# Designs tried in a protein design run: peptides against a protein of PDB entry 4CIC. Part 208

Target 1, 148 residues: chain A of PDB entry 4CIC
Amino acid sequence: KVSTKGHYGVQAMFDLAQHFGEGPVSLKSIAERQGLSEPYLEQLIAVLRKAGLVKSVRGAQGGYILAREPRDIKVGDIIRVLEGPIAPVESVSQDDPEHSLKFDFSVTKSVWEKVKKSIEEVLDSITLADMLKDAEEAQMAQGYMYYI
Target 2, 147 residues: chain B of PDB entry 4CIC
Amino acid sequence: KVSTKGHYGVQAMFDLAQHFGEGPVSLKSIAERQGLSEPYLEQLIAVLRKAGLVKSVRGAQGGYILAREPRDIKVGDIIRVLEGPIAPVESVSQDDPEHSLKFDFSVTKSVWEKVKKSIEEVLDSITLADMLKDAEEAQMAQGYMYY

## One batch from the design tools (peptide; made by RFdiffusion4, then SolubleMPNN)

Design b2_p27_6_s1 (from b2_p27_6, 13 letters changed)
Fold by OpenDDE base, seed 3:
Structure b2_p27_6_s1 (fold): chain B 148 residues (1-148), chain C 147 residues (1-147), chain A 27 residues (1-27)
Amino acid sequence: as target 1 above (148 residues)
Amino acid sequence: as target 2 above (147 residues)
Amino acid sequence: LSKDDILTLAGDEEDEKKFEERARKEL
């Protein structure tokens, strides 16, 4: 499961991508369009800003913009910033050192490493520009279905 | 993250695969080899048995066996039994109906569906027989490093 | 770091805790 944080982080970044080049977007407007609570979005945006994925603009038309072009932001970059490294297995090693029988079955570990790699490859293959294109194609397809 | 349940479930099933054809294996012996608590393993095995992935054998040499050959059990089958359907996004829909944001952004959902599909493809491409082969190859490679 | 953790292939942390708690009560 992608965390709520990762999911809403990708939604917020996608909203900023849809408005890329139109100027700064208010957190309120993102929250309203994406259905997010404004306080939750403030926390997400603070992390994304610190990571250099978004910029704050000051002034009467203040708000947030993408710090890079949509083509230069991967979904994997957003997830790694919000959630950290993609780990397929929780390292059981931290909470119970006595039951940390390191039966690091190299074989079972290799299964989870294959899963990790596959997730990383997918998330790193999708940019915000790809998502914009997919949205435009979906809107056109819906438009054509209403004209037939 | 794969749950502890999924992780240990795959370990327990792999242990049973290593002993496939040797007869029933006791839960105690699996627990000792895999570093699992016996009560935790009992719960895992109960679920796996109910799903028909393992069989219980009764008697003095009682225990558990794989219900199918290792080649006929995918890692994905084990995970789906223990954890249910691979869901890349927690369906926010169940716990907070007020914050069940109807913005099913079809585009963001499609990203998570691509992730799901990728995970399913990987887990369904690996059988317990593949894991056995990988273990044998690793043991041989270690054996060759000592000579 | 809050446990609203990454790509959990798994059931809820709550289901895992309920599973672990049941396993501990049987000891």
Scores: peptide ipSAE 0.025, ipTM 0.773, DockQ to the pose 0.354; fails the geometry check
Fold by OpenDDE base, seed 1:
Structure b2_p27_6_s1 (fold): chain B 148 residues (1-148), chain C 147 residues (1-147), chain A 27 residues (1-27)
Amino acid sequence: as target 1 above (148 residues)
Amino acid sequence: as target 2 above (147 residues)
Amino acid sequence: LSKDDILTLAGDEEDEKKFEERARKEL
């Protein structure tokens, strides 16, 4: 699963991509459009800002903008910032030291590494620009369905 | 993350694949070899049995066997039985009904559907027979490093 | 047995819960 944090982080970044070049967007307006609580969005934006994916603009029309063009931000970049490294299996590493019969079944580990790699490849193949294009195509397809 | 349930389910099924054709394997012996608690393994095996991936054999040498050949069991089959459908995003569905402004952003949903599809394709491309082969190759490679 | 949905991206469930709990306390 992408966590709720990852999911909403991608939504917030996509909202900023839709407004890219129009100037700063307020957190309130993003929250309203994305159906997010403003406090939750503040936390997401703080993390994304610290990672250099978002910039804060100060002033009377202050708000947030993407720090890079939509084509230069991968979905994988957003997820890695919010969630950290994609782990295919929970590291059973913390609790019981005694059952350290880590049968490091290299074979079962290799299955999960293949899954991880596939997820990373997909998320790194999708940019915010690709998402914008998909949204435009979906809107045009809906527009054509209203004209038939 | 694959849940602990999915992870251990694949380990237990792989253990049964390693003993395929040797007859029934006891839960105790699987638990010992896989580092699993026997009660946890009983729950996993009950689900896998109900789904028809494992058979119980009765008798003095009773235990469990794969219900199908290792080549006919995909990792994806095991995971779907234990976890259900692969969901790329947690269904935010349970808690607050009021913020049901599910802006079903078809676009964000499509990202997660692409992730789901890629995971399903990977897990459906790996059989227990492929895992057995990978284990044999790894053992041979280790054996060659010791000589 | 909650449908432990398979693939959790490694947001520490604890960090996510702490994040959600902080978000809820700021409301």
Scores: peptide ipSAE 0.025, ipTM 0.773, DockQ to the pose 0.087; fails the geometry check
Fold by OpenDDE base, seed 4:
Structure b2_p27_6_s1 (fold): chain B 148 residues (1-148), chain C 147 residues (1-147), chain A 27 residues (1-27)
Amino acid sequence: as target 1 above (148 residues)
Amino acid sequence: as target 2 above (147 residues)
Amino acid sequence: LSKDDILTLAGDEEDEKKFEERARKEL
């Protein structure tokens, strides 16, 4: 499973993408729109800010903005920042001394490396701009169902 | 991460594939070769047997065999049996009543569905026979480094 | 929230712990 951290991190970044160009968004408003607890969102935003995906704006109209355009932020970038490198399997401890075990471990490890690569390719193929487009298309499709 | 259950389940099934056609393999011998605890392996094998991927053979030379040829068992079949359907994200509770939250949830959900599909395609493209071939090729490559 | 939680296909870490705990009780 994608961790709750990865899932909610992508939601929070997507909310910031929807408001990109409108100015800084408060954590409270993101939390309300995305169904997140404000304290949990503060932790996510702190990590995303430290990684340079989000900027903090100070003042009476303060809050957070994307540090880059939505097209320049991949879902894979968000996940790598929040969770680190996509690791399909914990490295089985290198310390199993028997040469036979190392070989069988190498073949099974190659399966998980193929899974890792496939996930990285998918997550690196999706930008926040692609998600915005998908949202717009879905909203238009719902709008057409109300007019028929 | 692939769960320890999924990882060790694939190792145990791969060990049974390496011995396919040699007769039944004891759980003890699989546990020793794969670095697994025998009790943990018993639980894995019980699930795999119930799903029809493994057969139990009774008698003095009793143990376990693959229920099908290595080419007819995908890694995806093993994972689905041990862990269930590949779910990239827990279904965020359908019970958030606000219409706006449902929409944002749909777009983010589509990302995870793409990840799911990609994982399924990879795991369904790899059979135990492919793993046996990869093992043989790697063993040959190591043999050539020692000469 | 361990870094480990990302790619657990369908197994809840809780189900894995329950599986490991059951395996340990059979020792």
Scores: peptide ipSAE 0.026, ipTM 0.776, DockQ to the pose 0.338; fails the geometry check
Fold by OpenDDE base, seed 2:
Structure b2_p27_6_s1 (fold): chain B 148 residues (1-148), chain C 147 residues (1-147), chain A 27 residues (1-27)
Amino acid sequence: as target 1 above (148 residues)
Amino acid sequence: as target 2 above (147 residues)
Amino acid sequence: LSKDDILTLAGDEEDEKKFEERARKEL
């Protein structure tokens, strides 16, 4: 599960990518454009900033910017920062050492590791620049449907 | 994240696959072998039975069996039964039709749809028979390390 | 924290409780 935190974190980072090079974006403006509560966005941005994905700019035109170019930020990087390591299943406590349980656990674990790897591959294949391109292509497609 | 329900559901179904063709397995024996509480396993088995993945057998040798051969049950089938459709992100309610929010939402949604598709492809590529084979190969490898 | 957890990485104790509560109602 991408938590609500991961989902909204990707939305907030995508909003910052859309404004990349335009200068600092206020949390208020991101919240308004993304339909997020400003207090919730403050929490997300604090985590993203601490991880070095976002920079705070001080002053009258203060706000937030991406710390890297959109092409240098993967969706996987955002999710790992917000949720930690992509784990498909909670590590149920390993503690009972004795019985046949270990073997069935190992095979079941291998299924979840395959799922994890697949999720990681997808999220690491998508950058904020890819998302920007997909947005531009979708806008162009909508624009052409109104001219036909 | 596979819920604890999905995780333990796959374990319980795998236990039933290991005993496939041996007759009905008691919930107690599955619980003991899989380290599950019997009451929790009863809940999982009830859902799996209702979905037609498991059959109940009545009598003195009563218990549960797989409703299909292990090769005909995908891990994806088990997860869909226990958790519903594999959704990588909750559908935040679609209802506000007007603003520019729709576009950003559509691109973000496409990311999650790609994640969903990849999870579905993985889970639909693994059968209980594949898991049985992986277990046999791992047992053989352990046996050879002791000689 | 809303119901709206998607493919949970942690068994939400709340989803376990809701599942237990639903299963208790179906028995």
Scores: peptide ipSAE 0.024, ipTM 0.779, DockQ to the pose 0.304; fails the geometry check

Design b2_p27_6_s2 (from b2_p27_6, 12 letters changed)
Fold by OpenDDE base, seed 4:
Structure b2_p27_6_s2 (fold): chain B 148 residues (1-148), chain C 147 residues (1-147), chain A 27 residues (1-27)
Amino acid sequence: as target 1 above (148 residues)
Amino acid sequence: as target 2 above (147 residues)
Amino acid sequence: LSKDDILTLAGDEEDEKRFEERAREEL
């Protein structure tokens, strides 16, 4: 499963993308729209800011903005920042030296590496701009259902 | 991450594939070869047996065999049996009704559905027979490094 | 929230822990 952190991180970044060019967005407003707790969102935003995906704007109309255009931020970039490298399998190798996982069976490892690569390719193929477009198309489709 | 259960389940099934046609394999022998505890392996095998991927053979030479040929067992079949459907995101929806995740934002959900589909396609493209072939090729490549 | 939670296929880490705990109790 994508962690709650990854899921909510993508939601928060998508909210910032929807408001891109409108100026700084408050954490409170993001939290309200995305159904997130403010304290949780503050932690997410701190990580995203440190990674240079988000900028903090100070002042009376302060808040957060995307540090780059939505087209220049991949979902994969967000996930890597929040969760680190996509690891398909825990390397059981580090913690229990006595159970020398002698057979890090190269074949089984190769299966998980294929899974990893496939996920990376998907997440790197989706930008925040693609998500904005999909949202607009979905709103249009709903709008047409009300006019029929 | 693939759970330890999924990882070790694939290892145990692969061990049974390597011995396919040789007769029943004891849990002890699988555990020793794969670096698994016997009790953990017993639980895995019980689930795999109930799902019809493994058969138990009784008798003095009793143990376990694959229920189907290695070519007829996908890695995806093993994972679905052990872990259930590949769920890329926990549906936060069920447990906290008060935090009505009002915005099950269809767009964010669609990202995870794409990830799910991609994982399923990969795991359904790999059979135990493919893994056997990859192991044979790897052994040959190592053999050529020693000559 | 371990870095490990990302790509858990449908196995809840809790279900994995329960599975491992049961395996240890049988020892």
Scores: peptide ipSAE 0.025, ipTM 0.779, DockQ to the pose 0.343; fails the geometry check
Fold by OpenDDE base, seed 3:
Structure b2_p27_6_s2 (fold): chain B 148 residues (1-148), chain C 147 residues (1-147), chain A 27 residues (1-27)
Amino acid sequence: as target 1 above (148 residues)
Amino acid sequence: as target 2 above (147 residues)
Amino acid sequence: LSKDDILTLAGDEEDEKRFEERAREEL
């Protein structure tokens, strides 16, 4: 399962990608379009800004912009910033050394590493530009279904 | 992240695969070998038994066996039994209709569906027999490093 | 907003705790 944080983070970044080149977007407008609470979005944007994926613009037309072009931001970059490294297994907190996953069961570990690798490959293969293209294609397909 | 339940469930099923054809294995012996608590393992085995992946054998030499050959059990089958369907996104509980993912944002959903599909493909490509083979190859490779 | 919410394959930490609690009650 992707966390709500990862999911909404990708939605917010995609909204900023849709407005890329149009100038700064207000958090309020993103929240309204994406169905997010403004306080939750403020927390997400703070993390994304600190990671250098988003820039704040000051002034009367202030708000946020992508710090890079949509083609230069992978979904994997967003997820790693919000959630940290993609871990295949929850590291049971090292604090109980007796319940430490003592079995470095190399074979089971290799299964989860294969899962991790597949997730990373997928998320690193998708840019915000790819998502924009997919959205345009979907809108065109819907438009054609109304004309038939 | 795979849950601890999924992780330990795969370990317990792999232990049963290593003893496949040798007869029933006690929960105590699995717990000792896998570093699991016996009560936790009892719960895992109850779920796996109900799903028909494991059989209980009664008697003085009673215990548990795989219900199918290791080649006929995918890692994906174990995970689906223990954890349910591999969901790409947590369905935010429908109980808060205002925080309902109202945006069926088709594009973001498609990203998570691609992730789900990749996980399913990996887990469905690995059987307990593949894991047994990988373990044998690893033991042989370690044996060759000591000579 | 725990780091734990990421790519959980199923089993919320709460479901895992309930699973462990039930395993303790059967002892």
Scores: peptide ipSAE 0.025, ipTM 0.776, DockQ to the pose 0.382; fails the geometry check
Fold by OpenDDE base, seed 1:
Structure b2_p27_6_s2 (fold): chain B 148 residues (1-148), chain C 147 residues (1-147), chain A 27 residues (1-27)
Amino acid sequence: as target 1 above (148 residues)
Amino acid sequence: as target 2 above (147 residues)
Amino acid sequence: LSKDDILTLAGDEEDEKRFEERAREEL
């Protein structure tokens, strides 16, 4: 599962992508649009800012902007910042140092590494720009359904 | 993360695959080889048996066997039985019925559906027979490194 | 063991709980 943190982090970053080039967006406005609590969003934005994915703009019309263009931010970048490295299995095995010497070619470990690689490839193949395009295409498709 | 349940379930099923055709394997012997607690393995095997992936054999040499050949059991089948449908995101949204009416074409939901599909494709592409083959190839490679 | 716990991306459930708990305490 993507954690709630990863899920809401991608939503918040997508909201900032939708407003990219329009100037800074307030946390309150993001929270209202995305159905997030403002305190939870403050914590997410603090992490994303520290990682250099978001910038804070000061002033009367202050708020947050993407630090890079939507095409230069992968979903995988957001997830790695919020959740750390994608680990498909908790390595329960790290705590026993004596068993560490057996190159336990756990065939099961190789299965989970294949799953990890597949998740990483998918998340690294999707940018915020791809998400914006998908949203526009969906909105056009809905607009056509109202015209029929 | 694959749950501990999914991880250990695949290990237990792989152990049964390694002994496929040799007769029934005791839970104790699986637990010892896989480093699992016997009570935890009993719970896993009960679920796998109920789903028809494992059979119980009664008698003095009783135990468990795979219900199908290793080639006919996908890793995805084991995971779906133990964990249910592969959900990449906890749908926090199921509890609010009022927001359910917006066809929230959440572009974010489509991202997670792509992740789900990718995981399902990987897990459904790997059988217990593929895992057996990979183990044999690794054992041969280690055997060649010792010569 | 909740059916939903399958593929938790590496957000430690404990870190997520601590994050959610802190977010609730700040409300």
Scores: peptide ipSAE 0.025, ipTM 0.777, DockQ to the pose 0.088; fails the geometry check
Fold by OpenDDE base, seed 2:
Structure b2_p27_6_s2 (fold): chain B 148 residues (1-148), chain C 147 residues (1-147), chain A 27 residues (1-27)
Amino acid sequence: as target 1 above (148 residues)
Amino acid sequence: as target 2 above (147 residues)
Amino acid sequence: LSKDDILTLAGDEEDEKRFEERAREEL
């Protein structure tokens, strides 16, 4: 499972991408559109801001913007910022190295490394710009179904 | 993270694959080799047995065996049995469909569906027989470094 | 350990709980 943090972080970043170039967006407006609690969103945005994916704008029309263009932000970048390195398995605490057959551990580890690599490849292949394009295509497809 | 359940389930199934054709393996011996608690392994084996991936053998040399050949068990089959369908995102309870912009939900959902599909493809491409082969190759490589 | 901990990306349930707890404390 992508953590709730990763899921909502991608939603919040996508909302900011939809408004990219329109100026700062308030956290309240993002929260309302994305169905997120404002306090939860504040924490997400704080992490994303610290990582340099989001910028805070001060003033009467203050709020948040993407710090980079949507094409320059991968979904993988958002997930790595919010969740850290993609780890397919919890590091079971290495506490008792004596009895675990190191060999079986290595083979099972290779399975999870293949899963990790596959997830990374997918998430690094999708930008916020790709998501915007997919959104536009989906809206056009819905519009055509109402005219038939 | 693959759940501790998924991880240890694959380890236990791999241990049974290494002993496939040698007869029944005791849970105690699997637990000792894999560094698992026997009570935790009993819970895993109960689920795997109910799903038809493992067979219980009764008697003085009783224990567990794979119910199918290692080549006929995918890692994806083990994970689906232990964890259910691979879900890349927690189903945040669909309780309030009214206020979420259905559109943004659809695009984000498509990202996670792509992740899901990619994970499924990887896990369905790896059998217990592939893992056995990788183990043998790794042992041979270690043996050659000592000579 | 709930059934729902399938393929989590690296967010520990404990880190999620601590994140949610902090979100509640800031309310």
Scores: peptide ipSAE 0.025, ipTM 0.783, DockQ to the pose 0.089; fails the geometry check

